# Peptides against a protein of PDB entry 6DSZ: the designs that were tried, part 152

Target 1, 361 residues: chain A of PDB entry 6DSZ
Amino acid sequence: NYVVTAQKPTAVNGCVTGHFTSAEDLNLLIAKNTRLEIYVVTAEGLRPVKEVGMYGKIAVMELFRPKGESKDLLFILTAKYNACILEYKQSGESIDIITRAHGNVQDRIGRPSETGIIGIIDPECRMIGLRLYDGLFKVIPLDRDNKELKAFNIRLEELHVIDVKFLYGCQAPTICFVYQDPQGRHVKTYEVSLREKEFNKGPWKQENVEAEASMVIAVPEPFGGAIIIGQESITYHNGDKYLAIAPPIIKQSTIVCHNRVDPNGSRYLLGDMEGRLFMLLLEKEEQMDGTVTLKDLRVELLGETSIAECLTYLDNGVVFVGSRLGDSQLVKLNVDSNEQGSYVVAMETFTNLGPIVDMCV

## One batch from the design tools (peptide; made by RFdiffusion4, then SolubleMPNN)

Design b2_p17_7_s1 (from b2_p17_7, 9 letters changed)
Fold by OpenDDE base, seed 4:
Structure b2_p17_7_s1 (fold): chain B 361 residues (1-361), chain A 17 residues (1-17)
Amino acid sequence: as target 1 above (361 residues)
Amino acid sequence: PEALKPLEKEEPLFAEP
């Protein structure tokens, strides 16, 4: 009986940063199929704290901080629709990952969406939203005392949602999504009523966006609104202001991931299918009344990395590049370019052994 | 250059000694 010690998965399929272990600690959380790796980001680098086996492939992994929590909680959804909210607890040297809440959110009826599972959390922690099936938006109300994750569905008229996010600064939880219909791709917003369990009309919409618009980025205050990333264009909309750029450099390869650098949403990392790393900049215009408006959008090519499945800015220009297809990396962003014009330097590389072929012999 | 400035933080992580 050769117990083939199943090699631990090395391909990264998600990463998130936040304050999971404590309020003060900066953590990097890495999803590797069924494994969750938890690191503390230190002055010396990544310190491993815990590895957790999940009961399924991690499909969604999001940190959130409900009102009155001192540190972030972790929402996980598996590819088999098992949802949980995890809490880190440490008592001396004893480290426990506690399930605060759990549930299965699978529906008996629905077409699984071709673009896969999308999970989002309202910035004010009022609800979790899930796009699991075409024409349905699942809502999990966030209640502190609820150990059982209960969900309900709201019908979406828009059957082909490409991406969805919760917006910031909204009185009611508000989603912004790209969808496709026979006329093209569009952006729409809906308010989510927990009370009535329905959508209300959102603050804005933008019909006929770029045909290949694929990602929504919710922008925090003071800008608010959303960024829509396409193949050829990047657009911003907040209901009052629309701005679009079409930098030729992004047309060369599809942008596949993003990460917010600044808490105020002034910078975003973008990764494409060729492993190019970009910075998207939101240029501010401060009005004489103290209002901040978006002046312009700019994209800068930083350099090349492994093909990112996920990106997360850590600190001090250090970025974790989570790769599914290649080696994951810690990279440093430098203010000055090297001789090749790159601003990116690899600090550490994490070997990806590729897909574990379960050879059942 | 300004686009690549680190986040301002009192105690930056990965500080070179």
Scores: peptide ipSAE 0.246, ipTM 0.858, DockQ to the pose 0.468
Fold by OpenDDE base, seed 1:
Structure b2_p17_7_s1 (fold): chain B 361 residues (1-361), chain A 17 residues (1-17)
Amino acid sequence: as target 1 above (361 residues)
Amino acid sequence: PEALKPLEKEEPLFAEP
């Protein structure tokens, strides 16, 4: 019996950073198809803690901390619509990944969206939102006592949602999304009523954004609002303030991923389809009343990496570059450029052996 | 320079020896 040791997946299709193992530990979680790898970030580097086999390809992986939890919980959705909430539990040397809740969120009726599965969590942990099908927004209420993930659908009038996020600082859970209609791409907001299971009018909208607007970034307080990333432009809107930039450098390749560096949303890493790494900066202006407003947006080219599927800032200028198409990397961001003008230095490279073609035997 | 300043932490991870 040749146990063909099935080669472990090496292509990264998601990564997230947070406090999953403990309140104090910084973790890097990496999704590689059906495998979840859990690392602790240490002074010496990445320490592997656990690998978990999932019952399907990971499509969504998000950390969240419900009120009164000491550490983050992990939401996973698979490509087969199996949802779970995972908890890390350690007792001495025994490490268990506990399923706190699970469910299947597949609908019998719906057109799967061409842009794939989007999963988002409300910053106040009131709900999970899922865009699985055109014209539907699925809501999973977050309740501590529910082992079974129950979901309901809200109908979206906007059939072609490009990207969606929950906003910060909203009294009710509020989504912001880019959608396409025959007139172009637009940004809209909706409040989500758990009680009535419907959308209410959100705080703002922006019609006729850039034609290639592809990503929404929810900005935390004190700025609030959202960043909209296009092919040619980056825009900020919070209902009161609108600001747009069109730096020529971003036109060369499509930005495909982002990661927030600062907890206050002052910096974001951006990765494009050529493996260029950028820093997006939100310049603050402090008003005389102590309010903080956005003054300006800037984009700085940092250097080149593997083509990122996902980015996550770890600590001390170290970034994990999760790549599906190339080798994943740990890179260091330096304050000073090298002789080539790059601020990026590769620390470690993780060989991607390509897709395991499941040869259906 | 300021754009690339590390996050301020008491115990920075990946500290150079």
Scores: peptide ipSAE 0.240, ipTM 0.856, DockQ to the pose 0.489
Fold by OpenDDE base, seed 5:
Structure b2_p17_7_s1 (fold): chain B 361 residues (1-361), chain A 17 residues (1-17)
Amino acid sequence: as target 1 above (361 residues)
Amino acid sequence: PEALKPLEKEEPLFAEP
């Protein structure tokens, strides 16, 4: 009897930071295939709180705080289209993960998108958006009393969506997406009508972006709008202002992940396919009327890490580098560079044992 | 550089002792 101790998955395929265990606790949540690991970020480091087995590979993991919730809820979508909203509940030493809502969002029709599942949440928690299939945008309305996640589809004319986000500061839920057509890559916006179950014209569009534009970052207020990351360029657009930079340093490797550092969207961590860590800076200009406008975009190389699948700023310059291909890391960002010109110091390394080969014998 | 300043918090996590 070989007890094959099923190795726990070690490859990270997602991470998120928020207030899941309480309003006061800062949490790091890590997705490792079918496992969710929950940590509390403490003065001494990461404290493990709970591990949760999911009924499938985690494809989407997002924290969100509906109106009148004291702490964040967790949305999970699996690769088999099982959706749930989870709540953390502690009663003394007893820790329970409660399913607030559940549903299967699989369609009988549609082509699964080659770029995989995209899941996004409206910043005002009005809906969840899902790009699961080409030419469809699935909407899950968020209602407090709804234990059953009901979804509907809106048809997208744009069949090849590359990335999509909800924008901030919009009266109606508004998506911004990069798509590809025979003429190249473009950015478009749509308002999402829950009532009519259709798209309305969004506030802006940008035709003919960089051919390799791959990521959309929604920027919070006061800037608003979106950042579009390509292979050679980074662009900002908010409907009124357009800025583009083409820093030579980003051309060497494709940026594959990002994380917002400042709540106001002034700084973003960027990770590339070589494990280089960058800071993207939104330089502000304060006008005489007290309005804040974007003056410039700047990219700074910070150093090197494991190749990030996901990044999350924790606190005090500490960043979690979730890696699928290498070891995950806690790294410290320093104000002063080392002798090699790096601002990054590894604090802790989490060994990646590679893919679990489920030898079901 | 100023761009690498930590977020200011009353009780910073991972504070050096």
Scores: peptide ipSAE 0.225, ipTM 0.849, DockQ to the pose 0.511
Fold by OpenDDE base, seed 3:
Structure b2_p17_7_s1 (fold): chain B 361 residues (1-361), chain A 17 residues (1-17)
Amino acid sequence: as target 1 above (361 residues)
Amino acid sequence: PEALKPLEKEEPLFAEP
């Protein structure tokens, strides 16, 4: 009996930070193909807690906290459209990952979108949104007592959605998305009616954004709105305020991932296809009426890392760089640059052995 | 410099010993 110790996947395809093990613990969760690794972030570094095998390749992994939950729950969608909501439970030394809800969200009819699976959660935890197929937006209502994840589709007129997020501070769940049509790329918003199972007109739209606009970042209050990242430009829009920058430094490589640093959305990490790490800054202006508005956007080059598939700020300037193409890293952001002008120092490196070819022997 | 300040937290993780 050759126990082929199946080599564990090392390529990272997702990472999230939150309070999954407890309300007090800061966790790093790492998706490596079919494996979920759970760490506690400690003063001494990353402490491994649990590794979980999933029933498929993880395509979406998001933490969320429904009303009345003391800690975050984990939403996972697999590449085979198996959805689950997971809860961490510890009873003494026994650690269990409990499935709170599950379902298969595959449609029998639909063209899988070329830009892959997008899964998003409403900030108020009213629903999960899924862009799986062209011209469809799937909604999973979040109900506390429902162990079965039921979904319905809303038709999108916009067939070529590039990216989509739920906005913050909206009375109804509101999506913001970049889409492409024959005239170019555009940004649109829709309110999602759970009752009527349809889209209502959203608060704003922006026609004719940059041709390579690829990513939407929902900005929390007090700013609200969204950031749209292109190849050449970064734009902000919230319905009332529009601001665009075109920093030459971002033209060199496509920004492919982001992570919010500040809870109020004042800073974001950005990673590009060359492994450059940036900080995007939202400069606030306080109006005489006490309203906070966006004054300016700024981008700073921090340094170079492995090519990030995902980024997550942990604490104390420590960032996890999840890499699919290279080694994953823990890096420290320093206030002062090194002799090379970099603000990034590698703390730990996690060797990526490349794609595990499941040799079915 | 200010853009790279850690988040203010009472008990920072990865504290130098």
Scores: peptide ipSAE 0.222, ipTM 0.846, DockQ to the pose 0.487

Design b2_p17_7_s2 (from b2_p17_7, 9 letters changed)
Fold by OpenDDE base, seed 5:
Structure b2_p17_7_s2 (fold): chain B 361 residues (1-361), chain A 17 residues (1-17)
Amino acid sequence: as target 1 above (361 residues)
Amino acid sequence: PSALEPLHTKTPKFKVP
């Protein structure tokens, strides 16, 4: 009996940073197919805390902090539509990952979307939104006492959603999404009525965005609104202000992932299909009344990394580069460039052994 | 570039030497 030690998955398909183990700990959570790895960020580096086996491939992994929680909770959705909310609980040396809520959110009817599963959480933790099927937006209300994740569908007229996020600073939960129709790609917003289980008209829309617009970034206050990333352009819209840039440097390779650096949304990391790492900057203009407006958008090339599937800023200029195609990396961003003009230095490399062929014998 | 300032926190969790 050759116990083929099933190699653990090494390809990263998601990563998030937050305060999962405690209010004070900074954590890196890494999704590797069916495995969740939990690290604590320390002065000495990444300390492994726990590995969790999931009952399926992790499709969505998001940290969120409901009102009255001291630390973040983890939402996971699997590719088989099993949803759970996980909590880290430590009692002395005993570490438990507890399921606070669970459910299956699969529909009997619906076309699975070609762009895959999208899962988003309202910044105010009022609901989880799921784009699983074309023409449907699934809502999971977040309630403290609900051990069973109940969901309902709202019909979405826009059949081909490319990306969707919840906006910040909205009285009602508001989604912003890129969609495609026969006329091109567009951005639209909807308010989500939990009470009526319907969409209301959102605050703004932008018709005829770039044909290859692929990502929405929700921008926190004070700016609010969203960034739309395309192949050739980056645009900002908040209902009142529109800005667009078309830096030639981004045209060379498609931007495929992003991560917010600053809590106020003034900087974002961008990764492209060639492993180039950029900083997107939201340049501020302070008005005489103390209001902060967006003056301009700027993109700066920082350097090269492994091709990122996901990026997450940790602390002190350290970034985790989660790679599916190459080795994942822990990189340092430096203020000064090296001799090659790069601001990126690899600190640690995590070998990717490739896809686990689960040879279930 | 100026885009990288500030990256250092007052109480960094990750101390880079």
Scores: peptide ipSAE 0.116, ipTM 0.799, DockQ to the pose 0.569
Fold by OpenDDE base, seed 3:
Structure b2_p17_7_s2 (fold): chain B 361 residues (1-361), chain A 17 residues (1-17)
Amino acid sequence: as target 1 above (361 residues)
Amino acid sequence: PSALEPLHTKTPKFKVP
């Protein structure tokens, strides 16, 4: 009886940072196929706390804090459409990952979208949104007392959604999405009515964005609105203000991931397909009435890392680079460049052994 | 340079030596 100890997955397909173990702890959560790794960020580095085997490949992993929770909860959706909300509980030395709610959100009818599964959470924790199938937006209402995740579908007229996010600062849950039609790519917004289970007209739209617009970033208050990232351009829109930049440096490789550095959305890390790490900066302008508006957008090249599947800023200029194609890294962002002009220094490297071929022998 | 200031928190969880 050869117990082939199945090698653990090493390729990272998702990472998030938040306060999952406690209100005070800073955590790094890493998705490696079916495995969830939980770390505490300490003065000495990453401390492993728990590793959890999931019932399927993790497709969505998002931290969120419902009103009156002391710490973040974890939403997970698997590639087989099993959804759960997880809570960390510790009692002495006993560490438990508690399922607060679960459900299967698979539809019997629908074309799985070519851009894969998208899962998003309303910033006010009113709902989870899922783009699983073309022409459908699935809504999971967030109710505290409900152990069963129930979902409903809203029909989207826009069949080819590229990316979608919930906006900040909206009275009703509002999505912003990039979609493609025969005329090109566009940005649209919809309000989501939980009561009527329909879309209402959103606050703004932007027709004819860049043809390769691929990502939406929802920007927190005071700016609000969204950033749209393309191959050649980065645009901001909030309904009142539009701003676009086309920095030549981003044309060399496709930006594939992003992460917010500042809570107010003033800075974002961007990673491209060549492993280049950028900082996107939102420059502020204070108006005479005390309102803060976006003055400009700027992109700065920081350095090179492993090709990021996901990025997450931790603390004190430390970034986790989750890589699927290469080794994952902890990197330090330095104020001063090294002799090569890089602001990035590798602190730790996590060897990626490649795809575990399930040798079903 | 200006993109990286400030990255230090008042109560850093990760202290780089």
Scores: peptide ipSAE 0.107, ipTM 0.776, DockQ to the pose 0.552
Fold by OpenDDE base, seed 4:
Structure b2_p17_7_s2 (fold): chain B 361 residues (1-361), chain A 17 residues (1-17)
Amino acid sequence: as target 1 above (361 residues)
Amino acid sequence: PSALEPLHTKTPKFKVP
């Protein structure tokens, strides 16, 4: 009897930071294939709290806080289209992960999108949006009393969505997406009507963005709008203001992940395919009326890490670098550079044993 | 660089020595 001790997955395919265990706790949640790891960020480092086996590979993992929740809930979508909303409950020493809602969101018809599964949550927690299939945007309304996740599809005219996010500060849930057509890549916005189950015209569009525009970052207030990251350029648009930069340093390798550092969206970490870590800065201009506008965009090279699949800023300049191809890391961002000009110091490294072939024997 | 100022929180959850 060879007990093949199935090695636990070590490759990270998602990470998120928030307040999942309590309102006061800072958590790091790590997706490793079918495994969810929950940590508390402490003065001494990451304290493991719970590991959860999921009924499939985690494809989407997002924290969100509906109105009247004291702590964040966790949305998970698996690669087999099983959706759930999870809540952390602790009663003394007893820790439980409660499924608040679940459902299967697979469609019988549709072409699975080549860019994979995208899951997004409206910042006001009105809905979850899913790009699973070409030409469809799936909406899961967020209702507190609904134990069964029900979804509906809205038809997208844009068949080749590259990335999509919900915008901040919108009266109605509004998506911003990069799509490709025969003329190139473009950015468009739509308002999502839950009532009519349709798209309305969004606040803005930008035709003919960079041909390799691959990521949308929704920017919170006071800036609002979105950042579009390409191979050669980074652009900002909010409907009224457009700004583009083309820093030569980003041309060397494709930016593949991002994470917001400041709650107000003033800084973002960017990771590229070479493991370079950048800071994207949104420079502010305060107007006489008290409005804040974007003055400039700047990119600074911080240093090198493992090739990030995902990044998450924790606290006090500590960043978790989730890697699929290499070792995941905790890194410290320092104000002063080392002798090599790097602002990044590895604090802890988590060995990646490579792809665990889940040989179900 | 100004990119890294300030990263310190008044009540850091993660205390780096």
Scores: peptide ipSAE 0.195, ipTM 0.840, DockQ to the pose 0.567
Fold by OpenDDE base, seed 1:
Structure b2_p17_7_s2 (fold): chain B 361 residues (1-361), chain A 17 residues (1-17)
Amino acid sequence: as target 1 above (361 residues)
Amino acid sequence: PSALEPLHTKTPKFKVP
C-alpha cells in the first residue's frame, strides 16, 4: 500500500491577519486551496498552530469580531458555496476549530459572475455580503444564536459589479462598489436594509470613474469613504471630498492586491502584477474643529517581491506576501534603503511547487 | 522614508533581528 502522500498545496490564494487563537495572539491565516494554515506571530517567527482541511477550495476568508467576542471569528466560503463561521478553542493542550455556523448559499438560478466570488463583512458585524451571481447581492445576517447561515438575495440593477466593500462609520450597513455599464465604469453606494430586504439610496455616487477601476478599499474613520484603484489612477471619495492622483509609476503594471497597514487607514500596501510593492499614504490635515480631513494621496515604491495574490501586514514592518504564481515570502520593510534602493528584504521564502492538478482518477 | 515611519511597535510580536 503506497501511501501516496498527496503533496500538500503550496500556492497561496488568500491570507489574513488578526486575533483568532486568542485576544492577545497575533495570527497569520493562510489559505492554500482546500487547506487552512494557522500561525502565531512570535518573536522567533511564525509558529504553526494547526492545519485544517476544508470541504472545498477556499474562495473567501475573512476575520471579524462581533460585539461581545474577545477574539476574532473566521468566515470561510468555498467555491462550492459552502459557508461557515469558525472559532478557535483551546482547552489546555487540546486545540479545536469549532464550527459556530454553517450553510450552503448556492442559488438554483443565476449566472456566476465572471470576476468570481466576492465576500465582504460589515465592519459593525451586522451582515455578510456576497456577490456570487450577476445582478444579485446575497446577504447573510449575523446572529449570534443562529447555527444555520440563512441568506437572502437583493437584486442589483448593476449587472457587472467589479468589486464591492462595506463602508465604515455608516448608521446602516452601506456597500460601495465599482460597476461597469455601456457608458463605462462607475462607483455607487447602497444602504442595505435587513428589515425590508432591499437597497436604499447610499450617501454618494461617482459616475464615469477610470475605465479600468478594479478595486475598492473601504477607509476606516476618521477619514471614512473609499479608495478606488485603477490602472492609471487612485481616487478617494467620502461624499464630501474627492481627490485623485495619477502617479506614472503605477501605470507600468496593474495593482492586484492591497492591505491596510495602519488601523486608522493612513497607509496601505499595494502589490502589482510584476511583484512591485508600494505604500499608499493618506496624508492628514487637522482642521481647527479637531476634524481630520484627507490632504493628499501619495504612492511610494518600496521594492520587489514575488507576485502577490494577497498581502498582509503582520507587525514591526513584517509583511507576508502570499503568492499563487511564485514563492510566498515573509519580508521586512526597512526605514533605510539597501544599496539597490529597495526598502524590502526577504526574511523567509516558501517554495511554491505549482498547482497540484488533482488528477481526478 | 516617511512612508515607513513608524513601523516599529513598542511591544513587537515579531522581533526582527
Scores: peptide ipSAE 0.131, ipTM 0.807, DockQ to the pose 0.589

